# Designs tried in a protein design run: peptides against a protein of PDB entry 3VZA. Part 2

Target 1, 98 residues: chain A of PDB entry 3VZA
Amino acid sequence: RVERLCKSKELFEERLGLEIRRIHNEQLQFIFRHIDHKDPDKPYMFTLSINEQGDYEVTSCTPPLDCISEFQLKVRETNNFSAFIANIRKAFTALSFK
Target 2, 62 residues: chain B of PDB entry 3VZA
Amino acid sequence: AAYVTQLYYKISRIDWDYEVEPARIKGIHYGPDIAQPINMDSSHHSRCFISDYLWSLVPTAW

## One batch from the design tools (peptide; made by RFdiffusion4, then SolubleMPNN)

Design b1_p16_4_s4
Fold by OpenDDE base, seed 4:
Structure b1_p16_4_s4 (fold): chain B 98 residues (1-98), chain C 62 residues (1-62), chain A 16 residues (1-16)
Amino acid sequence: as target 1 above (98 residues)
Amino acid sequence: as target 2 above (62 residues)
Amino acid sequence: MEEEERRIEEESRNAP
């Protein structure tokens, strides 16, 4: 069971090109790779927390996304976390074309 | 680690087949209406293509 | 489980 959980994480990390880390102050860091086909290992990342009001808050985004504030509003409104993450990846992908 | 893997499922809605050879990317994506099988030979595709394809399965509608 | 992860799990149940 434990072995399967470890394998599962590794499969997701490699296949989705998404690493999820727990960081200080109960935040989550999402690191996308495989975005730029010319530089597959280049990271595109953001961090997420629950603020004092109890709302999802993006605490950092590297590189910055103009749409991140709108996405934060949308996820607060819909609680659709899947769409939130997928849209961020889509935005990073678009950004990689410059 | 269980909560992290659960988070991956909540994000992607993908369930992997863990009993196939490493070069085979096999699983199921559970969409809102239908379940789509995933069955790829990883040796035939770049890492970026594989990731792009899998993410294309995830709805972006809010 | 930390608050962030728990919150995501709980809120996702109400997602469209």
Scores: peptide ipSAE 0.270, ipTM 0.932, DockQ to the pose 0.032
Fold by OpenDDE base, seed 2:
Structure b1_p16_4_s4 (fold): chain B 98 residues (1-98), chain C 62 residues (1-62), chain A 16 residues (1-16)
Amino acid sequence: as target 1 above (98 residues)
Amino acid sequence: as target 2 above (62 residues)
Amino acid sequence: MEEEERRIEEESRNAP
């Protein structure tokens, strides 16, 4: 199972172009690649934590997204984490075309 | 790795077939209504296209 | 399991 789990992580990282890292202060870092077709390895990333109120909080976003605050509100309302991540990727993709 | 792998599933709702050749991208995406099989030859596509395609399976409706 | 991962798992049971 350990081998399977390692393989699974690698497959997700490569195929989705998404790396998920546990970082200090119990935060998660999400690193998107494969966004810019001209520069597939260019990272688009954000970090997420749970604040003292127990709410999801985006602690950083690089490059910055104007819509990130709205998405933070939406995920707090809906708890649809999948849509949250997918919408962020969509926004990064749109940004890469500018 | 276990927790991160579960997180990937929570995000993508994709379950991979781990028994196929490395060049074959095979799995199932579980949408709210239907399960969509995934079966791609990675040699036919760029990394970016593959990622874009797979993410296109993930609904963005809140 | 870290707090954030646990919360994601818990909340996913009540939401998409």
Scores: peptide ipSAE 0.269, ipTM 0.931, DockQ to the pose 0.032
Fold by OpenDDE base, seed 1:
Structure b1_p16_4_s4 (fold): chain B 98 residues (1-98), chain C 62 residues (1-62), chain A 16 residues (1-16)
Amino acid sequence: as target 1 above (98 residues)
Amino acid sequence: as target 2 above (62 residues)
Amino acid sequence: MEEEERRIEEESRNAP
């Protein structure tokens, strides 16, 4: 099972171009690659935590996204984490064309 | 790590077929209404195209 | 699992 779990993680990382890391202070870092077709290895990142109020909080976003505050509000409202991550990737993709 | 793979599923709603050859991207995307089969030859596509395609399966409606 | 991962899992159960 452990071997299968490792393979699963590797498949998701490569196929989705998304790496998920546990970082300090019980935060998660999401690293998107395969965004810019001209530079597939260029990372687009954000970090996420649960703040003292118990709400999802984006603690960093690189490069910065104007829409990230709205997305944070939406995920707090809907708890639709899938849409949250997908919309961030969509926003990073749009940014890569500018 | 089990928790990370769980997060990937919660995000993507994709379940991979682990019994196929490495060059075959095979699985199922579980949408709200239907299950969409995934079956791609990775040698026919760029990494970016594959990622874009798979993410296109994920709804962005809140 | 950490608090963040647990929270995501728990709250996602209540989401479409």
Scores: peptide ipSAE 0.267, ipTM 0.931, DockQ to the pose 0.032
Fold by OpenDDE base, seed 3:
Structure b1_p16_4_s4 (fold): chain B 98 residues (1-98), chain C 62 residues (1-62), chain A 16 residues (1-16)
Amino acid sequence: as target 1 above (98 residues)
Amino acid sequence: as target 2 above (62 residues)
Amino acid sequence: MEEEERRIEEESRNAP
C-alpha cells in the first residue's frame, strides 16, 4: 500500500503538475507547475490554512491573484474544494498569458 | 502519504490505472453523471498539454 | 492527520 500511495502521489504530481505539501502550523502548500508552456517548471503556488474561526483561509499566493479572495469566499460558501483548486489553476493559467 | 493522495482524488476525481506502461496515461475521471475514461500516450504530448487536458476534466462550477 | 487535511476531508463531504 505504501508503495502504491507513493506511486500515486508521483503520478498526480507529474500529470496534474500539482504538488501538495504539509507545511508549518498545519497548513497546506499547493504548487502548480506546467502552467506556462514556455516555462513548464515555473511554480505558481498558494498556501491554505484553517483560521481561528474554522474557515478556509489563503495565507499566501505567488504570484498574486486578484480573484483569490473571491475564491476563498466561494469555497467557504460551497465547500467545493475541487472547484476551488481548479479555479485557482485556471486563474494562474490566465495570468501566464499576460 | 495517504492523506495527500486522498486530497488528489478529492480534487481531481481521477483514479489511475497503475498496471499500464509508464508512457501510458490511463485512468478514469469520475464526474457527477458520467465516468470518463482517460487513455493517452504521453509521448505524443507535452507535459503542459497533458496537465491542461486533465484539468479540463475537472468542473469549475461552484 | 493534520487539522487542515481533516477539515478538507470533512467539509468536502458536503460539496456538490
Scores: peptide ipSAE 0.261, ipTM 0.930, DockQ to the pose 0.033

## One batch from the design tools (peptide; made by RFdiffusion4, then SolubleMPNN)

Design b1_p19_5_s2 (from b1_p19_5 with K12R I17V)
Fold by OpenDDE base, seed 5:
Structure b1_p19_5_s2 (fold): chain B 98 residues (1-98), chain C 62 residues (1-62), chain A 19 residues (1-19)
Amino acid sequence: as target 1 above (98 residues)
Amino acid sequence: as target 2 above (62 residues)
Amino acid sequence: PPPPPPLPLPPRPPVPVPP
């Protein structure tokens, strides 16, 4: 089971091009790769925390996304974390074509 | 690893087939209406294409 | 419903912002 879980993490990281890290101040860092087809290893990142009110809060976004504040609002409203992450990736993808 | 794997499932709704050879990307995406099988030969695609394809399975509707 | 709690994993250094 442990071996499978470790393998699972590796498969997700490679296949989704998404790494998830717990970092300082009880934050999660989401690192997207495989966004820029010309530079597959270029990271696109955001950090997430739970604020004092208990709400999702994006604490950083690199490169910046003009839609990130709206997505934060939407995930607070819907609690659809999957759509939240997927929409961020979609936005990063769009940014990579500029 | 269990916790991050759970988060990956929450995000992607993908369950991998862990028993296949490394070059084969096999699994199931569990959408709201249907379960979509995943079966790809990784040697036939770029890493970016594979990721884009898999993410295309994830609904973006809130 | 409230968001889930942070991952109960040991913290790691963040991936640095690329130049």
Scores: peptide ipSAE 0.278, ipTM 0.935, DockQ to the pose 0.071
Fold by OpenDDE base, seed 2:
Structure b1_p19_5_s2 (fold): chain B 98 residues (1-98), chain C 62 residues (1-62), chain A 19 residues (1-19)
Amino acid sequence: as target 1 above (98 residues)
Amino acid sequence: as target 2 above (62 residues)
Amino acid sequence: PPPPPPLPLPPRPPVPVPP
């Protein structure tokens, strides 16, 4: 099972182009790659925490996204974490074409 | 690894087939209404295309 | 419903912000 789980993580990282790290101050860092087809290794990233009120809070976004505050509001309303992450990737993708 | 793989499933709703050859991307995406098989030859596509395709399976409706 | 708590992961250094 341990080998399977480790392989699973590696498959997700490579195939989705998404790395997830726990970093300082109880934050999760989400690192997207494979966004820019001309530069597949260029990272697009954001950090996420649960604030003192118990809500999802985006603590950083690089490069910045105009829509990130709206997405934070939407995920708080819907608790649809999957759509939250997918929409951020979609926004990063759109940004890479500009 | 159990924790992060659970998070990946929460995000993507994909379950991989771990018993196939490395060049084969095989699994199942579980949508709210439909479970769709994934079966790709990775050598036929760029890394970016593969990622874009897999993410296209994930609904963005809130 | 409140968001689920962050899943426990081993802490790692952050990926640095690109210049």
Scores: peptide ipSAE 0.272, ipTM 0.935, DockQ to the pose 0.070
Fold by OpenDDE base, seed 1:
Structure b1_p19_5_s2 (fold): chain B 98 residues (1-98), chain C 62 residues (1-62), chain A 19 residues (1-19)
Amino acid sequence: as target 1 above (98 residues)
Amino acid sequence: as target 2 above (62 residues)
Amino acid sequence: PPPPPPLPLPPRPPVPVPP
């Protein structure tokens, strides 16, 4: 099972181009790669925490996204974490074309 | 690894087939209405295309 | 509805911001 779990993580990282790290101050860092087809290793990332009120809070976004505040509001309203992450990736993808 | 894989499933709703050769990307995406099989030869696609395709399976409706 | 609690991942250094 341990080997399967390690393999699963590696498959997700490579196939989704998404790395997830727990970092300081109880934050999660989401690192997207494979966004820019001309520079597949270029990272697009944001950090996320649960604030003192118990709500999802984006603590950083690099490069910055104009829509990130709206997405934070939406995920707080819907608790649809999947759509939250997918919409951020979609926004990063759109940004890479500009 | 158990916890991060749980998070990956929460995000993507993808379950991989771990019994196939490394060059085969095989699994199932569990959408809200249908389960769609994933079965592709990684040697036929760029890693960016593969990622874009897999993310296209994930609904963005809130 | 409140978000689920954070997953107990082992902490690691953050990926640095690219130049």
Scores: peptide ipSAE 0.167, ipTM 0.924, DockQ to the pose 0.069
Fold by OpenDDE base, seed 3:
Structure b1_p19_5_s2 (fold): chain B 98 residues (1-98), chain C 62 residues (1-62), chain A 19 residues (1-19)
Amino acid sequence: as target 1 above (98 residues)
Amino acid sequence: as target 2 above (62 residues)
Amino acid sequence: PPPPPPLPLPPRPPVPVPP
């Protein structure tokens, strides 16, 4: 099972182009790659935590996204974490075409 | 590893087939109503195309 | 309903912001 889980993580990282790291201050860092087809290894990142009120809070976003505050509001309203992450990737993708 | 794989499933709703050759991207995406099979030859596509395609399976409706 | 807490992944250094 451990071997399968390790392989699963590697497959997700490569195929989705998404790395997930726990970093300081109880935060998760989401690193998207494979966004810019001209520079597949260029990282697009955001960090996430649960604040004192128990809500999802985006603590950083690089490069910045104008829509990130709205997405934070939407995920707090819906708890649709999947849509939250997918919409952020969609926004990063749109940004890469500018 | 169990925790991060759980998170990946929570995000993507994809379950990989781990018994196929490395060049074969095979699995199932579980949507709310239907299950969509994934079966791609990675040698036919760029890394970016593969990622874009897989993410296209994930609904963005809130 | 409140969101689930972050999963207890092992801590690692953050990926640095590109220049």
Scores: peptide ipSAE 0.157, ipTM 0.921, DockQ to the pose 0.069

Design b1_p19_5_s4 (from b1_p19_5, 5 letters changed)
Fold by OpenDDE base, seed 4:
Structure b1_p19_5_s4 (fold): chain B 98 residues (1-98), chain C 62 residues (1-62), chain A 19 residues (1-19)
Amino acid sequence: as target 1 above (98 residues)
Amino acid sequence: as target 2 above (62 residues)
Amino acid sequence: APPPAPRPLPPRPPVPVPP
């Protein structure tokens, strides 16, 4: 089972171009790659935590996204975590064309 | 790894077929209405194309 | 109201990976 889980994680990391790390202060770091087709290894990342009120809070976003505050509001409203992550990737993709 | 893999499924709704050769990207995407198979030859596509395609399966509607 | 969001867990020792 452990081997299957490890392989599954590696497949997700490579195929989605998304690495998920647990970092200090009970945060998750999401690192997107494969965004810029001219620089596939360029990272686009954000960190996420649950604040004292129990809400999702984006604690960092690099490069910055103008829409990240709106997405934070939307995920708090809908609790649609999947759409939250997907929309962030979509926004990073759009940003890579600037 | 269990938590992280669970998180990946929560995000993508993809279940990989981990028993095929590495060059074959096989799995199932579970959409809200229907499940669709994934079956790609990774040697025929760039890493970026593969990722873009897989993410295109994930709904962005809130 | 939507269900509560899961709290991210703090770092833990890495899971061994196969060769």
Scores: peptide ipSAE 0.094, ipTM 0.914, DockQ to the pose 0.027
Fold by OpenDDE base, seed 1:
Structure b1_p19_5_s4 (fold): chain B 98 residues (1-98), chain C 62 residues (1-62), chain A 19 residues (1-19)
Amino acid sequence: as target 1 above (98 residues)
Amino acid sequence: as target 2 above (62 residues)
Amino acid sequence: APPPAPRPLPPRPPVPVPP
């Protein structure tokens, strides 16, 4: 099972171009690659935590996204974590064309 | 790895077929209404295209 | 069933629905 889980993680990382790390202070770091087709290894990152009020909180975003505050509000409202992550990737993709 | 793999499924709703050769991208995407198979030859596509395609399966509606 | 994952945990627990 452990071997299968490790393989699964590697497949997701490569195929989605998304690395997920557990980092200090009970946060998750999401690292997107494969965003810029001209620079596939360029990382686009954000960190996420559950704050003291129990709400999702984006603690950093690099490069910055002007829509991130709205997305944080939307995920708090809808609890649609999947759409939250997908919309962030979509926003990073749009940013890569500028 | 169990935790992060669970996160990947929560995000993507993709279940990989782990039994096939590495060059074959096989799995199932579980959409809200329909489950669709994934079956790609990775040698026919760039990494970015593959990622973009797979993410296109994920709904962005809140 | 496996134990629940540690924080942070997506999705967040559902808000209790009033009767």
Scores: peptide ipSAE 0.103, ipTM 0.910, DockQ to the pose 0.024
Fold by OpenDDE base, seed 2:
Structure b1_p19_5_s4 (fold): chain B 98 residues (1-98), chain C 62 residues (1-62), chain A 19 residues (1-19)
Amino acid sequence: as target 1 above (98 residues)
Amino acid sequence: as target 2 above (62 residues)
Amino acid sequence: APPPAPRPLPPRPPVPVPP
């Protein structure tokens, strides 16, 4: 099972171009790659935590996204975590074309 | 790894077939209505295209 | 409108859901 889980994680990391890391203060760091086709290894990342009120809070975003606050609001309202992550990737992708 | 892989599933709704040859991208995407198989030859595509394609399977509607 | 879906696991080790 451990081998299977490790393999699965590696497949997700490579195929989705998304690395997920546990970092200090009970945060998750999401690192997107494969965003810029001209620079596939360029990272686009954000960190996420649950605040004292139990709400999702984006604690950093690099590069910054003007829509991140709206997405944070949306995920708090909908609890659609999948759409939240996907929309962030979509926004990073759009940013890479500018 | 268990937690992270579970998170990947919650995000992507993809279940990989991890026992196939490394160059074969096989799995199942579970949409809200139907499940669709994934079966790609990675040698036919760039890393970015593969990622873009797989993410295109993930709905962005809130 | 239906209520929002349950939140996924938080960015920490899983915790049992209260009854």
Scores: peptide ipSAE 0.109, ipTM 0.913, DockQ to the pose 0.022
Fold by OpenDDE base, seed 5:
Structure b1_p19_5_s4 (fold): chain B 98 residues (1-98), chain C 62 residues (1-62), chain A 19 residues (1-19)
Amino acid sequence: as target 1 above (98 residues)
Amino acid sequence: as target 2 above (62 residues)
Amino acid sequence: APPPAPRPLPPRPPVPVPP
């Protein structure tokens, strides 16, 4: 089982170009790669926590996204975590073309 | 790793066939209405194309 | 309002839709 889980994680990391890390203060770091086709290893990342009110809170975003506050509101409203992550990737992709 | 793999599934709704040869990208994407197979030859595509394609399977509607 | 998510951070349960 452990071997399967490790293999699965590696496949997700490579194929989605998304790494997920647990970091200090009960946060998750999401690191996107494969965003810029000219620089596939360039990272686009954000960190996420649950604040004192129990809501998702983006604690950092690099590079900055002007839409991140709206996405934070939307995920709090919908709890659609999948759409939240996918929309952030979409926004990073759009940013990479500028 | 169990927690992280669970997150990946919650995000992507993809289940990999991890027992096939490394060059073959095989799995199933579970959409809300229909499950679609994934079956690609990784040697025919760039890493960025593969990622973009797989993410295109994930709905962005809130 | 949806309930708070447990820690460590997982996706929260779906928000109930009013009838």
Scores: peptide ipSAE 0.158, ipTM 0.917, DockQ to the pose 0.019; fails the geometry check

Design b1_p19_6_s4
Fold by OpenDDE base, seed 2:
Structure b1_p19_6_s4 (fold): chain B 98 residues (1-98), chain C 62 residues (1-62), chain A 19 residues (1-19)
Amino acid sequence: as target 1 above (98 residues)
Amino acid sequence: as target 2 above (62 residues)
Amino acid sequence: RDDLSALELLKLLLSQPPE
């Protein structure tokens, strides 16, 4: 089972182009790749924490997204984490076209 | 790895077929309606295309 | 097995040591 879990993680990372890491100060880092077709390895990332009130909180976004604050509000309202991540990727994709 | 893989499922709603060869991207996407099978030959597509396609299966409606 | 929510999964991940 452990081997399958490791394989599963690798498949998700490669196929979705999304890496999820636990970093310092009780944060998770979400790293998107495969966004820019001209530079597939270029990372687009944000960090996320759960604040003292138990709410989703984006602590950083690189490159910055104008819509990230709105998305944070939306995920707090809907608890739709899937849509939250998908919309962020969509926004990064739009940004990559410049 | 157990929690992160579960999180990937919560995000994508994709369940992979782990018994196929590495070049075959096979699985099932579980949307709100009918489950959609995934079956691609990775050698026929770029990494970006594959990712874009898979993410296109994930609804963005809040 | 329990069907953990995204929030619960995040909390569990955050309880783990940093990578």
Scores: peptide ipSAE 0.705, ipTM 0.956, DockQ to the pose 0.832
Fold by OpenDDE base, seed 1:
Structure b1_p19_6_s4 (fold): chain B 98 residues (1-98), chain C 62 residues (1-62), chain A 19 residues (1-19)
Amino acid sequence: as target 1 above (98 residues)
Amino acid sequence: as target 2 above (62 residues)
Amino acid sequence: RDDLSALELLKLLLSQPPE
């Protein structure tokens, strides 16, 4: 099972182009790649924490997204974490064309 | 790795087939309606295309 | 597989040491 779990993580990272890392100050870093077809290795990332109230909180976003605050509000209202991550990737993709 | 892989499933709703050759991207996406198979030859596509395709399976409706 | 919510999974991940 350990071998399968390791393989699973690697498959998700490569195929989705999404890396999830535990970083300092009780935060998770979400790193998207494969966004820009002209530069597949260019990272698009944000960091996430759970604040004192127990709510999702985006602590950074690089490059910045105008819609990130709205998405944070939406995920708090809906608890749809899947849509949250997918919409962020969609926004990064749109940004890469500009 | 168990928690992060569970989180990947929560995000994507994809379950991979781990017994196929590395060049084959095979799995199942569990959407809101019916489960859909994934079966791609990675040698026929770019990394960006593969990622875009897989993410296109994930609903963005809140 | 679907036993834990996203929030619960995030809390568990955050309880792990940083990379």
Scores: peptide ipSAE 0.716, ipTM 0.956, DockQ to the pose 0.882
Fold by OpenDDE base, seed 5:
Structure b1_p19_6_s4 (fold): chain B 98 residues (1-98), chain C 62 residues (1-62), chain A 19 residues (1-19)
Amino acid sequence: as target 1 above (98 residues)
Amino acid sequence: as target 2 above (62 residues)
Amino acid sequence: RDDLSALELLKLLLSQPPE
């Protein structure tokens, strides 16, 4: 049901503090919020595409993460997309304390 | 929103209970180990705490 | 629920028009 799907999306967005958008140039934008407890609405985001080889490719990261290239390598090796997203959030969380 | 909701499940492994009151965060996390129920009163927690807690359920091991 | 892989879901999402 469409109503259920819409509600599901809203619940995930609010509860996980993660929004997923389809943006230009064949990219997906992942926007994390609820990272900084002092500023819950502050966005931490990255964009993702699938390159010509069919591999995950991070096209941007704001704020930048030193570990993002390593995570891209790891997700290509393991195909563990869940861990990929979770580790990015963990890295953003660590960055928010600095 | 079908594909995005499926992606949320692939990421979080959480299945929400959609029949409860809005203030109740209820669902099930299907991790690699035993499935764990989620049952929180959102009025007792900040949005950041709730998100942090839910993400803590998601393994970061590759 | 596990019928589609994350990669397949991403490709399907990418096939949709931009928001």
Scores: peptide ipSAE 0.718, ipTM 0.957, DockQ to the pose 0.874
Fold by OpenDDE base, seed 4:
Structure b1_p19_6_s4 (fold): chain B 98 residues (1-98), chain C 62 residues (1-62), chain A 19 residues (1-19)
Amino acid sequence: as target 1 above (98 residues)
Amino acid sequence: as target 2 above (62 residues)
Amino acid sequence: RDDLSALELLKLLLSQPPE
C-alpha cells in the first residue's frame, strides 16, 4: 500500500503538473508547472492556510493574481475546493499569455 | 502520502490505473455527470498538453 | 478514511511536520 501511495503521488505530480508541499508556519504550498508551454518547468505557486476561524486563507501567490481574493471568497462560500484549485490554474494559464 | 493522494482525488476527481505501463496514462475521471475514461499515450503529447487536457476535465463552476 | 472532506484533509496535512 505504501508503494502504491508513493506511486500515486508521483503520477499526480507529473500528470497534473501540481505539487503539494507542507511548509513552515502551518501552510501548504501548491506549485503548478506545465503552465507555460515555452517553459514547462516554470512554477506558478500559492500558499494556503486555515485561519483561526477555520476558513481557507491564501497567504501568498506568485506570480500575483488579481482574482485570488475573489477565489478565496468563493471557496469559503461554496466549499468547492476542486473548483478553487482549477480556477487558480486557469488564471495562471491566462497570465502566462500576457 | 495517504492524505495528499486523497487530496489530489478531491481536486481532480481522477483515479489512475496503476497496472498499465508507465507510458500509458489511463484512468477514470469522475465528473458530476457520467464518469469518463482517460486513455492516452504520453509519448504522443507534450507534458503541457497532457496537463492542460487533464485539467480541462475539472469543472470550474463554483 | 475516504470520507474525509477537503478541509479535513488539509487540516490533517497541516498537522504534519514541514517537508
Scores: peptide ipSAE 0.714, ipTM 0.956, DockQ to the pose 0.939

